Peptides against a protein of PDB entry 3ZOQ. Designs and how they scored, part 74

Target 1, 223 residues: chain A of PDB entry 3ZOQ
Amino acid sequence: QLLQDSWWNQLKEEFEKPYYQELREMLKREYAEQTIYPDSRDIFNALHYTSYDDVKVVILGQDPYHGPGQAQGLSFSVKPGVKQPPSLKNIFLELQQDIGCSIPNHGSLVSWAKQGVLLLNTVLTVRRGQANSHKGKGWERLTDRIIDVLSERERPVIFILWGRHAQMKKERIDTSKHFIIESTHPSPFSARNGFFGSRPFSRANAYLEKMGEAPIDWCIKDL

## One batch from the design tools (peptide; made by RFdiffusion4, then SolubleMPNN)

Design b2_p16_6_s4 (from b2_p16_6, 9 letters changed)
Fold by OpenDDE base, seed 4:
Structure b2_p16_6_s4 (fold): chain B 223 residues (1-223), chain A 16 residues (1-16)
Amino acid sequence: as target 1 above (223 residues)
Amino acid sequence: SAAEEELQRYEESLAK
């Protein structure tokens, strides 16, 4: 896909590497032979909505939702009209308790992305009904590079790392320059072990204010 | 539903 200039400058060398070419060929076959999510035009939506220079916050996910009509190329986000997945419901519950936002009647986090919240999954595609089916096929190398180039950026970034999978990326982040907010995953199976009450949204905005940047308006309007 | 159960299993895996 065609990327914004700011991301292209950071990632163009990756797209020329054999691993990515192999990934691309694999994806061509997968999309042709199976039902793959998200829509191929939405794979890089996180990078489309949030330029390299505009990134203020990064929220890492694992891989896209694997049900029909759910994934929109943004971590934890679902298209309007789609039932909110359990983790997303808990995210909104914490949002409400943290900074008083109402729970929206949809699950689209596009408004966050447009404000500089990079909603990045480590794996950007998935087969229908088969979580992690595209794990280890090359996406992780690209998304690791995305984390790396953000870590190398002079302007600080806030990384929100929910759960062990995301927290494993901490070693790639220069914590002398960037900020980390970590807790257990918002999944119902872990949220009560630390996610609830972690107040990641107010904490992120506190860091932004320290940096002299505008805070994120985390509250999401109903559609 | 089956879809909900599938999502639940996925959510469980995310908690690890």
Scores: peptide ipSAE 0.590, ipTM 0.941, DockQ to the pose 0.807
Fold by OpenDDE base, seed 2:
Structure b2_p16_6_s4 (fold): chain B 223 residues (1-223), chain A 16 residues (1-16)
Amino acid sequence: as target 1 above (223 residues)
Amino acid sequence: SAAEEELQRYEESLAK
């Protein structure tokens, strides 16, 4: 009921577990008493845009942007009309240097999601102005399961892991089947230590082509 | 602005 795609078959057991029910009750209270991002209807946008079977690439984020109008349920992505956050700007700079894409006039990564790039945060909600406010409340267990079921999938997946937080999930990924692209985080405070020049986009497409799959069109059109 | 500073602190935390 929560998911109308192949994810339901993979995750339905999780939604019945006590931890998720407790998370759900917590979220009901939070959304009622606090300003929570993203909109409750957008929490699972990553799974809505990219079905389990259609996942080609996974890009892991930490938790949603905590400013007004920013988060849209996709890691690193912001709604059109929203100023691009520093990490996202650096992502686009690397994209330009890597494969020659122009920097878009918006920050929406929906076009990636629709092509099979799962833009997954490990924590899917946040209080306004309070980063990591919903850390340790149950999301991590669900998103770990998402990583697990992808790892168990026979069809290979490319995992792009920027920074330590994302890289901590590496132990859950069967590297005999799947590919991992690692670098420092695109944050201005770490990007020059390895993210810039890491060329994750061309490398991801190289793996896709090697697997006989269509590459991702990473270039984003202006709105 | 305060919002920009909060975002900056957040971005700094992500670097770790």
Scores: peptide ipSAE 0.524, ipTM 0.926, DockQ to the pose 0.807
Fold by OpenDDE base, seed 5:
Parts: sequence; C-alpha cells; structure tokens
Structure b2_p16_6_s4 (fold): chain B 223 residues (1-223), chain A 16 residues (1-16)
Amino acid sequence: as target 1 above (223 residues)
Amino acid sequence: SAAEEELQRYEESLAK
C-alpha cells in the first residue's frame, strides 16, 4: 500500500525499522494461512481517507471487528449492509441526543473520515473470531508513532478517548496544544457509566470553532 | 448466534 505523501513524510522511518519488517512478514503469513480482517488493501484506510494535514479529530479504537465483512480499516466503522455492532449503535444514540442526528441505516463512518476524523485503531488487523489476536506484534509501535507525530503537529488536534485503553495514550498527547475529550466506552457494558450524555460531537465542534476551523458534519446520510 | 456471542464478549472486554 502506498500512503499519502503527508503520512509518508511522517512515518517513512518507521517502515524501515526491524519491528515493522517483522510485522510485515508476520502479516504475510497470517493472511496466507488464516482469515484476517480487514482486507489487506483496507488496513491503512484511516490514513487513506484522512491525510496527516487534514486531521481535525482522532477517535481511537482497539482493533478491527473480527466478524465476516465487518471491518473496513476504520475504528468503530462497519461496511454498508453489515449490522451495526452494539458500541456503534450507542455512538449513534449519543449522536442523536447530542446534536439531533438521525440514526443511519448503515454503520459506515467514511463520511467522518473524509472530513478529517482519523478513525484509528491501535492494532490494525485481527484473526477471524479472535479479538486481540494481533496484539503486541508491532502495530502498537506504529500507531503510537502516529499519535506522536500528531501531538508534535503545531495545528491543534482533538483526541476523543473512549474507555481505558484509549485513555492510556493521554501521556503521549501534548495537552498544551491539543484537546482531549474523555468518557467511558460506548460499549453497552459501560455506556451508562459516562458515555451517554458526554456529548463528544458538540464538544468537538465547539473546539473546532474556537480554533477557527470548520465543524464536522457528524450526521450520516442513509444509503 | 455464535457471531453475536463473540461480538458480545468483545464488547464486554472493551468496557474495561
């Protein structure tokens, strides 16, 4: 996969490092011997849809959905025609209560990505039916670098950190330049403990307006 | 379904 120039300039040194070469070799074996999600061509979709310079908001996820046809290389997002996972349903419920958007008939968040919302998982691949199966194989080092280069960027970024795993990345974010929105995870097992009512979408847009940037159109059209 | 159960376990893990 060829990254956009803006990301390539930020990450090119990582791809030459031994850890990434080992990760690449591991992935070659995994895709050949196992069912791996997402499609290999979709692994870097988050970076494809949102250039380094165009990032306005970052939403961190853990790893891709591990069911058939679900993952499309964007955190929390599923391909059209796929049943919305519980966390995504709750995201849309909060979206509706926060800013009045209708709940879409699909789960694709591509429209957010195209507007500058980097939908990044910390681990970018997974075996079918085996959550976190590619944890600790090198992805975290690359995605940490992605967070680092965004933190080092002069133009401010808004980081939306749902749940403890995402919030562990706070130490890598320069809060003198960037904004953080935190709550519990949208999972049904935690959403009522703080995610619902957190209004991350209106708060993100408020920060964008304060920075003199165009707000995100969070409402998603039906397909 | 099995797929739904797997997803539920995944969602439960995300809540921690």
Scores: peptide ipSAE 0.589, ipTM 0.940, DockQ to the pose 0.812
Fold by OpenDDE base, seed 1:
Structure b2_p16_6_s4 (fold): chain B 223 residues (1-223), chain A 16 residues (1-16)
Amino acid sequence: as target 1 above (223 residues)
Amino acid sequence: SAAEEELQRYEESLAK
């Protein structure tokens, strides 16, 4: 729960609200009685790796991977040594076609997070083998607030919104200040309908350069 | 495997 000062200043009032206290109590029971992902100490990894002030790009996911050893507390990311999920494989395929990066031998996106890419899921926990099992339990209020405080930030942010679920958050984003990159989801069931060829990585860097900021090094080194 | 099938169903749901 210990957050960097920049995020704490933005979110401290949320942690005092009843909904979050109820969420916390629910999570205590869930982690005690069920197998929950990610590890409890990894829940806020997205905020740990990327401070409020350092956010350059946001990539929204739904909820964590629900298989053993997969979830890393970062959207779309998996721990090293874990087989890359289909959506992640397609992300790397688009990355290769977009800016020429090689396909990494692992699925960790930590290097993106460390550069200011906030890899945020809208729901931050899940039961093993039960996708969306923690939907509607309070996480969405907190993550909506995260989007809100970023939208309110004077320094522009780039939001990459893949698929309908992520795009539902557009109404919370001040497009007079911030940039949005949209396409279909990288899932193999939708990638050919617009994700492939959308070139989100080069487009994001183009916006960053326009803002006078350093671009993201999207290429991921092998481990 | 069962895990792969679950992941596949999840990926399918994300496509909407």
Scores: peptide ipSAE 0.599, ipTM 0.942, DockQ to the pose 0.790

Design b2_p16_7_s2 (from b2_p16_7, 8 letters changed)
Fold by OpenDDE base, seed 2:
Structure b2_p16_7_s2 (fold): chain B 223 residues (1-223), chain A 16 residues (1-16)
Amino acid sequence: as target 1 above (223 residues)
Amino acid sequence: SAEEEAREKALAEAEK
Protein backbone atom coordinates (compact mmCIF):
# COMPACT_ATOMS: atom_id res chain seq x y z
CA GLN B 1 0.00 0.00 0.00
CA LEU B 2 0.97 3.59 -0.55
CA LEU B 3 2.15 5.48 2.50
CA GLN B 4 2.55 9.13 3.27
CA ASP B 5 5.87 10.51 2.16
CA SER B 6 7.08 10.84 5.74
CA TRP B 7 6.53 7.16 6.46
CA TRP B 8 7.67 6.06 3.02
CA ASN B 9 11.01 7.74 3.57
CA GLN B 10 11.43 5.84 6.81
CA LEU B 11 10.17 2.43 5.67
CA LYS B 12 10.87 2.16 1.94
CA GLU B 13 13.87 -0.10 2.51
CA GLU B 14 11.73 -2.59 4.40
CA PHE B 15 9.34 -3.05 1.54
CA GLU B 16 12.17 -4.18 -0.70
CA LYS B 17 13.32 -6.88 1.71
CA PRO B 18 12.51 -10.55 1.15
CA TYR B 19 10.58 -10.90 4.39
CA TYR B 20 8.12 -8.25 3.33
CA GLN B 21 7.72 -9.76 -0.10
CA GLU B 22 6.93 -13.07 1.54
CA LEU B 23 4.46 -11.33 3.81
CA ARG B 24 2.80 -9.73 0.82
CA GLU B 25 2.47 -13.06 -0.93
CA MET B 26 1.05 -14.64 2.19
CA LEU B 27 -1.47 -11.84 2.54
CA LYS B 28 -2.54 -12.17 -1.07
CA ARG B 29 -3.35 -15.82 -0.47
CA GLU B 30 -5.03 -15.14 2.84
CA TYR B 31 -7.29 -12.39 1.55
CA ALA B 32 -8.21 -14.53 -1.42
CA GLU B 33 -8.94 -17.71 0.49
CA GLN B 34 -9.98 -16.53 3.95
CA THR B 35 -11.84 -13.68 5.60
CA ILE B 36 -9.10 -11.37 6.81
CA TYR B 37 -9.39 -8.26 8.94
CA PRO B 38 -9.15 -5.40 8.57
CA ASP B 39 -10.08 -4.62 5.00
CA SER B 40 -6.92 -4.65 2.94
CA ARG B 41 -7.27 -0.93 2.33
CA ASP B 42 -7.29 -0.29 6.07
CA ILE B 43 -4.17 -2.25 7.01
CA PHE B 44 -2.01 0.85 7.29
CA ASN B 45 -4.64 3.21 8.69
CA ALA B 46 -2.49 3.97 11.71
CA LEU B 47 0.19 5.33 9.41
CA HIS B 48 -2.36 7.08 7.22
CA TYR B 49 -3.92 9.02 10.08
CA THR B 50 -0.66 9.84 11.83
CA SER B 51 2.38 10.86 9.81
CA TYR B 52 5.87 10.08 10.96
CA ASP B 53 6.51 13.68 11.90
CA ASP B 54 3.16 14.14 13.61
CA VAL B 55 3.50 11.22 16.02
CA LYS B 56 3.27 12.45 19.59
CA VAL B 57 2.14 9.28 21.33
CA VAL B 58 2.31 5.61 20.43
CA ILE B 59 -0.13 3.06 21.81
CA LEU B 60 0.86 -0.50 20.96
CA GLY B 61 -1.58 -3.33 20.48
CA GLN B 62 -1.05 -6.95 19.54
CA ASP B 63 -3.21 -7.75 16.52
CA PRO B 64 -6.55 -6.63 15.08
CA TYR B 65 -9.96 -7.63 16.33
CA HIS B 66 -11.06 -10.73 14.48
CA GLY B 67 -14.81 -10.20 14.43
CA PRO B 68 -16.89 -8.86 11.55
CA GLY B 69 -16.81 -5.11 11.11
CA GLN B 70 -14.61 -4.48 14.14
CA ALA B 71 -11.06 -3.75 13.05
CA GLN B 72 -10.31 -0.46 11.35
CA GLY B 73 -6.53 -0.63 11.23
CA LEU B 74 -6.02 1.12 14.57
CA SER B 75 -5.03 -0.58 17.81
CA PHE B 76 -7.92 -1.02 20.25
CA SER B 77 -10.23 0.98 18.00
CA VAL B 78 -13.47 -0.26 16.47
CA LYS B 79 -15.65 1.19 13.76
CA PRO B 80 -18.66 3.24 14.80
CA GLY B 81 -21.71 1.14 15.47
CA VAL B 82 -19.61 -1.74 16.77
CA LYS B 83 -19.94 -2.90 20.34
CA GLN B 84 -16.97 -1.79 22.41
CA PRO B 85 -14.70 -4.73 23.21
CA PRO B 86 -13.83 -5.35 26.87
CA SER B 87 -10.35 -3.83 26.75
CA LEU B 88 -11.66 -0.73 25.05
CA LYS B 89 -14.38 -0.37 27.65
CA ASN B 90 -11.71 -0.47 30.32
CA ILE B 91 -9.65 2.09 28.43
CA PHE B 92 -12.62 4.44 28.51
CA LEU B 93 -13.21 3.73 32.18
CA GLU B 94 -9.63 4.68 32.93
CA LEU B 95 -9.99 7.73 30.70
CA GLN B 96 -13.01 8.82 32.69
CA GLN B 97 -11.30 8.31 36.02
CA ASP B 98 -8.07 9.88 34.82
CA ILE B 99 -9.25 13.11 33.23
CA GLY B 100 -13.03 13.08 33.51
CA CYS B 101 -14.00 12.30 29.93
CA SER B 102 -17.41 10.84 29.32
CA ILE B 103 -17.62 7.37 27.85
CA PRO B 104 -18.40 7.75 24.15
CA ASN B 105 -21.27 5.98 22.44
CA HIS B 106 -18.83 4.41 19.97
CA GLY B 107 -15.37 2.89 19.97
CA SER B 108 -13.57 4.80 17.25
CA LEU B 109 -10.25 6.27 18.28
CA VAL B 110 -9.73 8.09 14.99
CA SER B 111 -9.84 11.42 16.81
CA TRP B 112 -6.76 10.35 18.76
CA ALA B 113 -4.99 9.25 15.61
CA LYS B 114 -5.65 12.58 13.94
CA GLN B 115 -4.01 14.34 16.86
CA GLY B 116 -0.79 12.37 16.66
CA VAL B 117 -1.57 9.20 18.59
CA LEU B 118 -0.16 6.33 16.56
CA LEU B 119 -2.45 3.40 17.27
CA LEU B 120 -0.13 0.64 16.13
CA ASN B 121 -0.60 -3.10 16.35
CA THR B 122 2.50 -5.27 16.17
CA VAL B 123 0.64 -7.53 13.75
CA LEU B 124 -1.60 -5.76 11.28
CA THR B 125 -3.88 -8.53 10.01
CA VAL B 126 -5.82 -11.48 11.38
CA ARG B 127 -8.07 -14.28 10.19
CA ARG B 128 -11.70 -14.12 11.16
CA GLY B 129 -12.18 -15.75 14.51
CA GLN B 130 -8.53 -16.71 14.89
CA ALA B 131 -6.54 -14.43 17.16
CA ASN B 132 -2.83 -14.21 16.37
CA SER B 133 -3.30 -16.23 13.20
CA HIS B 134 -0.86 -13.98 11.36
CA LYS B 135 1.72 -13.89 14.13
CA GLY B 136 5.27 -14.52 12.99
CA LYS B 137 4.58 -13.88 9.33
CA GLY B 138 6.61 -10.70 8.96
CA TRP B 139 4.50 -7.90 10.41
CA GLU B 140 6.51 -7.84 13.61
CA ARG B 141 9.67 -7.05 11.69
CA LEU B 142 8.04 -4.12 9.95
CA THR B 143 6.41 -2.76 13.08
CA ASP B 144 9.68 -3.14 14.95
CA ARG B 145 11.21 -0.93 12.29
CA ILE B 146 8.42 1.59 12.85
CA ILE B 147 9.34 1.70 16.52
CA ASP B 148 13.01 1.96 15.63
CA VAL B 149 12.65 4.93 13.31
CA LEU B 150 10.49 6.70 15.87
CA SER B 151 13.09 5.99 18.53
CA GLU B 152 15.73 7.46 16.27
CA ARG B 153 13.69 10.61 15.71
CA GLU B 154 15.00 13.69 17.45
CA ARG B 155 11.59 14.97 18.48
CA PRO B 156 10.49 13.03 21.57
CA VAL B 157 7.71 10.46 21.52
CA ILE B 158 5.61 9.04 24.33
CA PHE B 159 5.19 5.27 24.20
CA ILE B 160 2.26 3.81 26.08
CA LEU B 161 2.95 0.12 26.63
CA TRP B 162 0.10 -1.89 28.08
CA GLY B 163 0.93 -5.48 28.94
CA ARG B 164 4.02 -7.61 28.56
CA HIS B 165 3.83 -8.01 24.81
CA ALA B 166 4.02 -4.27 24.27
CA GLN B 167 6.62 -3.87 26.99
CA MET B 168 8.92 -6.24 25.12
CA LYS B 169 9.53 -3.30 22.80
CA LYS B 170 11.16 -1.18 25.51
CA GLU B 171 14.61 -2.32 24.46
CA ARG B 172 14.06 -0.62 21.11
CA ILE B 173 13.21 2.76 22.62
CA ASP B 174 15.86 5.34 23.44
CA THR B 175 14.71 6.47 26.85
CA SER B 176 17.21 9.32 26.83
CA LYS B 177 14.90 11.05 24.36
CA HIS B 178 11.55 9.33 24.65
CA PHE B 179 9.10 8.65 27.44
CA ILE B 180 7.52 5.36 28.37
CA ILE B 181 4.25 4.88 30.21
CA GLU B 182 3.68 1.25 31.10
CA SER B 183 1.11 -0.75 33.00
CA THR B 184 -0.73 -4.02 32.84
CA HIS B 185 -3.02 -4.61 29.90
CA PRO B 186 -6.53 -3.11 29.90
CA SER B 187 -7.96 -6.60 29.47
CA PRO B 188 -10.49 -7.53 32.15
CA PHE B 189 -8.09 -10.26 33.18
CA SER B 190 -5.26 -7.84 33.96
CA ALA B 191 -6.66 -4.33 34.30
CA ARG B 192 -7.06 -4.52 38.08
CA ASN B 193 -3.40 -5.43 38.43
CA GLY B 194 -2.18 -1.99 37.45
CA PHE B 195 -3.95 -0.58 34.42
CA PHE B 196 -6.73 1.03 36.41
CA GLY B 197 -5.28 4.01 38.18
CA SER B 198 -2.25 4.19 35.90
CA ARG B 199 -3.56 7.48 34.45
CA PRO B 200 -1.77 7.20 31.12
CA PHE B 201 -3.72 10.04 29.52
CA SER B 202 -2.93 12.76 32.02
CA ARG B 203 0.65 11.53 32.25
CA ALA B 204 1.05 11.67 28.50
CA ASN B 205 -0.31 15.19 28.39
CA ALA B 206 1.99 16.22 31.20
CA TYR B 207 4.96 15.11 29.13
CA LEU B 208 3.64 16.88 26.06
CA GLU B 209 3.22 20.10 27.98
CA LYS B 210 6.72 19.76 29.38
CA MET B 211 8.00 19.50 25.82
CA GLY B 212 6.05 22.57 24.80
CA GLU B 213 3.64 20.62 22.64
CA ALA B 214 -0.11 20.76 22.52
CA PRO B 215 -1.71 18.11 24.68
CA ILE B 216 -3.98 15.46 23.26
CA ASP B 217 -7.70 15.99 23.57
CA TRP B 218 -8.43 12.47 24.72
CA CYS B 219 -12.13 13.07 25.18
CA ILE B 220 -14.13 11.51 22.38
CA LYS B 221 -17.33 13.08 21.14
CA ASP B 222 -20.42 11.03 20.51
CA LEU B 223 -21.37 10.38 16.93
CA SER A 1 8.75 -14.44 32.35
CA ALA A 2 7.86 -16.47 29.31
CA GLU A 3 4.92 -17.89 31.20
CA GLU A 4 3.64 -14.45 32.05
CA GLU A 5 3.92 -13.42 28.43
CA ALA A 6 2.06 -16.52 27.33
CA ARG A 7 -0.62 -15.74 29.87
CA GLU A 8 -0.93 -12.19 28.58
CA LYS A 9 -1.43 -13.46 25.06
CA ALA A 10 -3.97 -15.99 26.21
CA LEU A 11 -5.83 -13.27 28.05
CA ALA A 12 -5.93 -11.14 24.95
CA GLU A 13 -7.25 -14.05 22.94
CA ALA A 14 -9.87 -14.78 25.55
CA GLU A 15 -10.98 -11.17 25.47
CA LYS A 16 -11.55 -11.15 21.74
Scores: peptide ipSAE 0.162, ipTM 0.798, DockQ to the pose 0.179
Fold by OpenDDE base, seed 4:
Structure b2_p16_7_s2 (fold): chain B 223 residues (1-223), chain A 16 residues (1-16)
Amino acid sequence: as target 1 above (223 residues)
Amino acid sequence: SAEEEAREKALAEAEK
């Protein structure tokens, strides 16, 4: 099957719906006719690394990086050996200021994903060099459902919502049960307006500790 | 605000 059992149980109904079938057909054409990122095998990496039950934190992105070799199916993350994009650099700067982590020599956030940080984009594919080219094609409906089923989960989740796009999903989150950390986006265009100094990493761990869960080791080792 | 919208718009184009 496409997904782990825990996610499949939550999302199997979506995959049977017409919108997803249309999305699938569109993607088949796109991958055949265009250069699409990430690799088709990596589209659901966020769900592969972090099971439904193991999600502790969610970090929402918009859509994948659209340059060669960058996207690995995780929001904000880039494959090892890839230059860190500006937003990711700022994320690591805040990480350093927040909890003292060194800036890693790579941009892979897989270590976060393996600890229960769901690195989810709202749109999971993109054409090379064309940001948001797959917006409005059906991904948003699926990823909205992902947010919904997490919101409906009894075990609390921490949602880190950087920027307005991510914050628009707040209405789908049961704030009586789940925690939200909001700030401006880490983009150079917005980071100085609230992202820097927001300390999302220590705040997330504080919530985890209050819930009796193990904190995330946010520090990333060099490769 | 208009400034916030402008920044978010720029995000989609210039972040990556």
Scores: peptide ipSAE 0.176, ipTM 0.817, DockQ to the pose 0.192
Fold by OpenDDE base, seed 5:
Structure b2_p16_7_s2 (fold): chain B 223 residues (1-223), chain A 16 residues (1-16)
Amino acid sequence: as target 1 above (223 residues)
Amino acid sequence: SAEEEAREKALAEAEK
């Protein structure tokens, strides 16, 4: 599967490295022998929808949803017709309280991705029913490089870091150029400890406007 | 802390 030219120019050296070749061979076996999510054609959807040059905002997730029909290669996002997971429900609740958006009748965040919101998981595949089953297999090294090349970009980026897992990547971000929005994770186990009321959407748009860029239309239309 | 670690583990499960 080929990437857009802008991402290819940034990541082509990674694909030639032994760790990625080993990851690729592992994935070939996994997809052949087990049920793996997302669909192999959707693994790099975050990079497909949002080019390197078009990234305005980054939202980091951990790994894909591991249930049937859920994962679509975008962090926190689920395909239309899929029940919204608890964290996503809380994201929409905060969106409503922050900027007044209605709760959509689906969980697809593709409209954000198309506007420059990179919805990146640190691990891009998972076995059915086995959370974090592909942790430590090589994805983290590639996604670290994605963060690095964005940090090195001269045009500023906004990083939204929900929870400790995402916040561990803070050391890779040049805060002299880029802006970070941090809070607890939207999970029901942590949302009331800082996520609710954090207003990441209005804060992101305020910073975009300060930089002279168009804000994100965070409101999601019903399908 | 032990509480923080337990919470982080729960977050991963809660997301899925």
Scores: peptide ipSAE 0.166, ipTM 0.819, DockQ to the pose 0.190
Fold by OpenDDE base, seed 3:
Structure b2_p16_7_s2 (fold): chain B 223 residues (1-223), chain A 16 residues (1-16)
Amino acid sequence: as target 1 above (223 residues)
Amino acid sequence: SAEEEAREKALAEAEK
């Protein structure tokens, strides 16, 4: 896949490394022999919608949804017409309580991505019905590099880290330049332990305004 | 902790 020039300049060296070559060969086999999500053309949608220079906010996920028609290459996001997963429903509940947005009739977060919200999973592919089936196969090294190059960027980034998995990446983030918003995961099993009431959307916008940047329009229009 | 992380990962996976 071709990346935007800004991301290509940051990541081109990774694509030449043996680990990524091995990952690509593995993926070729997987896509040929198994049902893999998302569609191979959508794997890097997060980078397609949000250029390196345009990143304002990063929201980290674990790996893609593993059901048919769900994953679209963006963390937490589902294609229009797909039932909103529990965590996404809770995200929208917090969004409503935080800044008053209505609950959208779909689960696509593309509008966030187009505004500079990098919706990045640490693992970018999954086998149908097998959560974390592609964990430890090389994606984490690439996505760590994505975090690293953003951390090295002079223009500040806001990292929203929901849950322990995302928070493990905190050590890679230069907090002298960048801002971190942490809470428990939006999962129904953890949301009431800190996610609800964390107000990540208003907090992110407050920081953007302090930096002299345009805030994110977090409200999602119905389709 | 490592246990807390493992638990949370499992919970997140169960949502999908």
Scores: peptide ipSAE 0.169, ipTM 0.796, DockQ to the pose 0.177; fails the geometry check

Design b2_p16_7_s3 (from b2_p16_7, 10 letters changed)
Fold by OpenDDE base, seed 4:
Structure b2_p16_7_s3 (fold): chain B 223 residues (1-223), chain A 16 residues (1-16)
Amino acid sequence: as target 1 above (223 residues)
Amino acid sequence: SEEERAREAALAEADK
């Protein structure tokens, strides 16, 4: 099967629906005819690293980085050895100011994913050099379902929603059970309007402690 | 969106 058991149980019905079959056929053509990111084996890395039951925090992104070697199937994350994009640099700046972490010498957020931080993009593929090129092709319906099944989960989740695109998903989240941390996007164009100083990392850990769960170790070690 | 603006400003770079 495509996904580990916990996610498969939640999403198996989606994969049988016509929209996903059409998406799959589209992706087959795209990967054959275009340079598509991330690698096809990495598309569902967010779900591979973080099981449905292990999700503690969700950080939503839009779509993958569209440059060579960057995207690794995790929102905002880049493979080791890749220059940190501006938004990611700002994320690490806020991390440093929030809880005192040093700026890592790489941009991989895999350590977060392994601790239960679901790093989910709403669109999971992109053509090289063409941002949002796979928008409206079916990914949004699947990722909406991912948000929905997490919202329906009894054990609470923390949703970190940076920027307007992510915040549009708030209506799908049961705020009677789940916690939302909102701010402007970490992009240089918006970070000074609210992202800096928002302290999402300490706030997330505060919620986790209230739930009786272990906090996230947000600090990232150098490679 | 903020991400789209960042991508445009990066002049075809995969920055956001």
Scores: peptide ipSAE 0.044, ipTM 0.757, DockQ to the pose 0.365; fails the geometry check
Fold by OpenDDE base, seed 5:
Structure b2_p16_7_s3 (fold): chain B 223 residues (1-223), chain A 16 residues (1-16)
Amino acid sequence: as target 1 above (223 residues)
Amino acid sequence: SEEERAREAALAEADK
C-alpha cells in the first residue's frame, strides 16, 4: 500500500527487506485463498489517518478482530453498525468516568485517529475465526520499527500501554523524551484489576497541555 | 496474560 510521505520516509527501508517481501507474498496468497481481515485496502489505516509528524498518542493492540465486518485497521475500533466488543465497552465506560463523555452508539475510533491518536496493532491481519493466526509472520518486525522511529522522534509521544503484550514494548521507548501510561487491559478478565480508574484520557491530555499541544477530544459523537 | 485469556474466551464469538 501507498503511505503518506512522512511515514514512507521512516519506513521505506523496511519494505525492501526480505522479511517484508515474504510477508507480502504470504498475504497475497492468504487474501486469495482465505477470508482475511481487515480488507486489504484497510491494513494500514492507522498510518493513513495519522501521519508520522501528527502522532500525539499511541494505543497498542495485539491483532485485528476476526469476525465479519468488525476490523477497520485500527486497534480496538470496529466499523459502524458492529456490536461493541467487551473490551471496547469497558474503554467507553472508563472514558465516561474519566472525563464525562457519553457512551457512543457505535464503536468507531476514527475521530481519535484523525486527531493524532495512532491506533496500532502489532499484527495487522488475521484469518477469519482464528485469533492471532498471523502472529510471527513478519508484522511484528515492521510494527517494532514504527515504535522505534517514534521513539527516536524529538517531539514527545504519549504511549498508552494496556496489558502485558503492549507493555513488552516499553524497552523500545526512550522515556527520557516520551511518556508512558500503563494499566491492566480493558478486557473483562482484567479491567477491574487496574484499568477502571486509571484515567488514561485525562492523563494523556494533561501531558499534551504541558507540551503546549492541543488536547484530544476523546468524546465520540453518535452517527 | 489477560489478553490471551480474553482471546480464548472470545474466540468463538469473534469478540475481544
Scores: peptide ipSAE 0.040, ipTM 0.756, DockQ to the pose 0.361
Fold by OpenDDE base, seed 3:
Structure b2_p16_7_s3 (fold): chain B 223 residues (1-223), chain A 16 residues (1-16)
Amino acid sequence: as target 1 above (223 residues)
Amino acid sequence: SEEERAREAALAEADK
């Protein structure tokens, strides 16, 4: 799969490594024998929509939605026409309370991605109906490298880390250059323990403005 | 606490 030049320059060495070759071979078998999400052409959508140099904010997810038609290669995002999952609904609730955005009639976060919000899952594929079925198969090494090269970037990045899984990546982030916003996960099971009221969107924009960068338009238009 | 964080992660995984 062809990546943008900026990401290719950062990640080309990874694609030559044995772990990634083994991952690709595994994925070829999986896509042939199982129903795997997202579509193989959408696996790297996060990198397609947001170039390495254009990343302003990173939002880490775990792995893709495992239901039909849901995953589109962006963390927390679902294709238009798909019912908003519980965590995404809570994200929009916090968005509304934080900066006054209306709740959109769809769950696509592509507009965020196009503005420099890297919507990255740590694992980029999943079997239908089997959450985390591709955990530990090699994706984490690649996505760790994505975090690493962003951490090494001179231009600051804002990392939004919801929940423990995402927060485990803090050790890879140079906080002398980059900013971290963390809270509990937007899941219904944890949102009331800190996610609600955390105001990650206004906080991110405040930091962007301090850096002299354009803020993110977090409000999502209806389709 | 570590226990709370572990629980959060497990629950978040179960219900996205």
Scores: peptide ipSAE 0.036, ipTM 0.728, DockQ to the pose 0.141
Fold by OpenDDE base, seed 2:
Structure b2_p16_7_s3 (fold): chain B 223 residues (1-223), chain A 16 residues (1-16)
Amino acid sequence: as target 1 above (223 residues)
Amino acid sequence: SEEERAREAALAEADK
């Protein structure tokens, strides 16, 4: 897919590599033979909404929601009009407790993305009803490179790493330049073990302000 | 780990 110039400059070499070509061939088969989410045009939405230079915060997810109409190409985000998944509900609960935002009547995090929050999944596609079905097919290598080029960027980034899967990427992040906010995953299965009360939103904004950057307006308006 | 099992369980559900 066509990327913004800023991301293309950082990732163009990856797209020429055999692993990515194999991934693309796999995806062609999958989209032709299976129901795959998100829509193929939305796969790179995280990169479309947030340019390489505009990234202020990164929130890592694993792979897209696998239900109809859910995945939006952004980690944890769902299209307007669909039920908020449990993890997202918990994210909004923490947001409310952290900085007082109202719970929005939708689950779209596009407003975050437009402000520089890169909502990146490590795997960018999934087969309907089959979580992690596209694990180990090449996405992880590309998204690792995304993390790498951000880590190499001079301008600092805040990485929010919820859960062990995301935290495994910490070794790729230069903590001499970049900030990491870690907690358990917002899933109902783990949120009470550290996610609730972790206050990632205020902490992220505190770092941004320290760097002289505009904070994120985390509050989401109703549609 | 317990966290990993919790994550996998959550991700396996339609609503995660």
Scores: peptide ipSAE 0.037, ipTM 0.740, DockQ to the pose 0.327

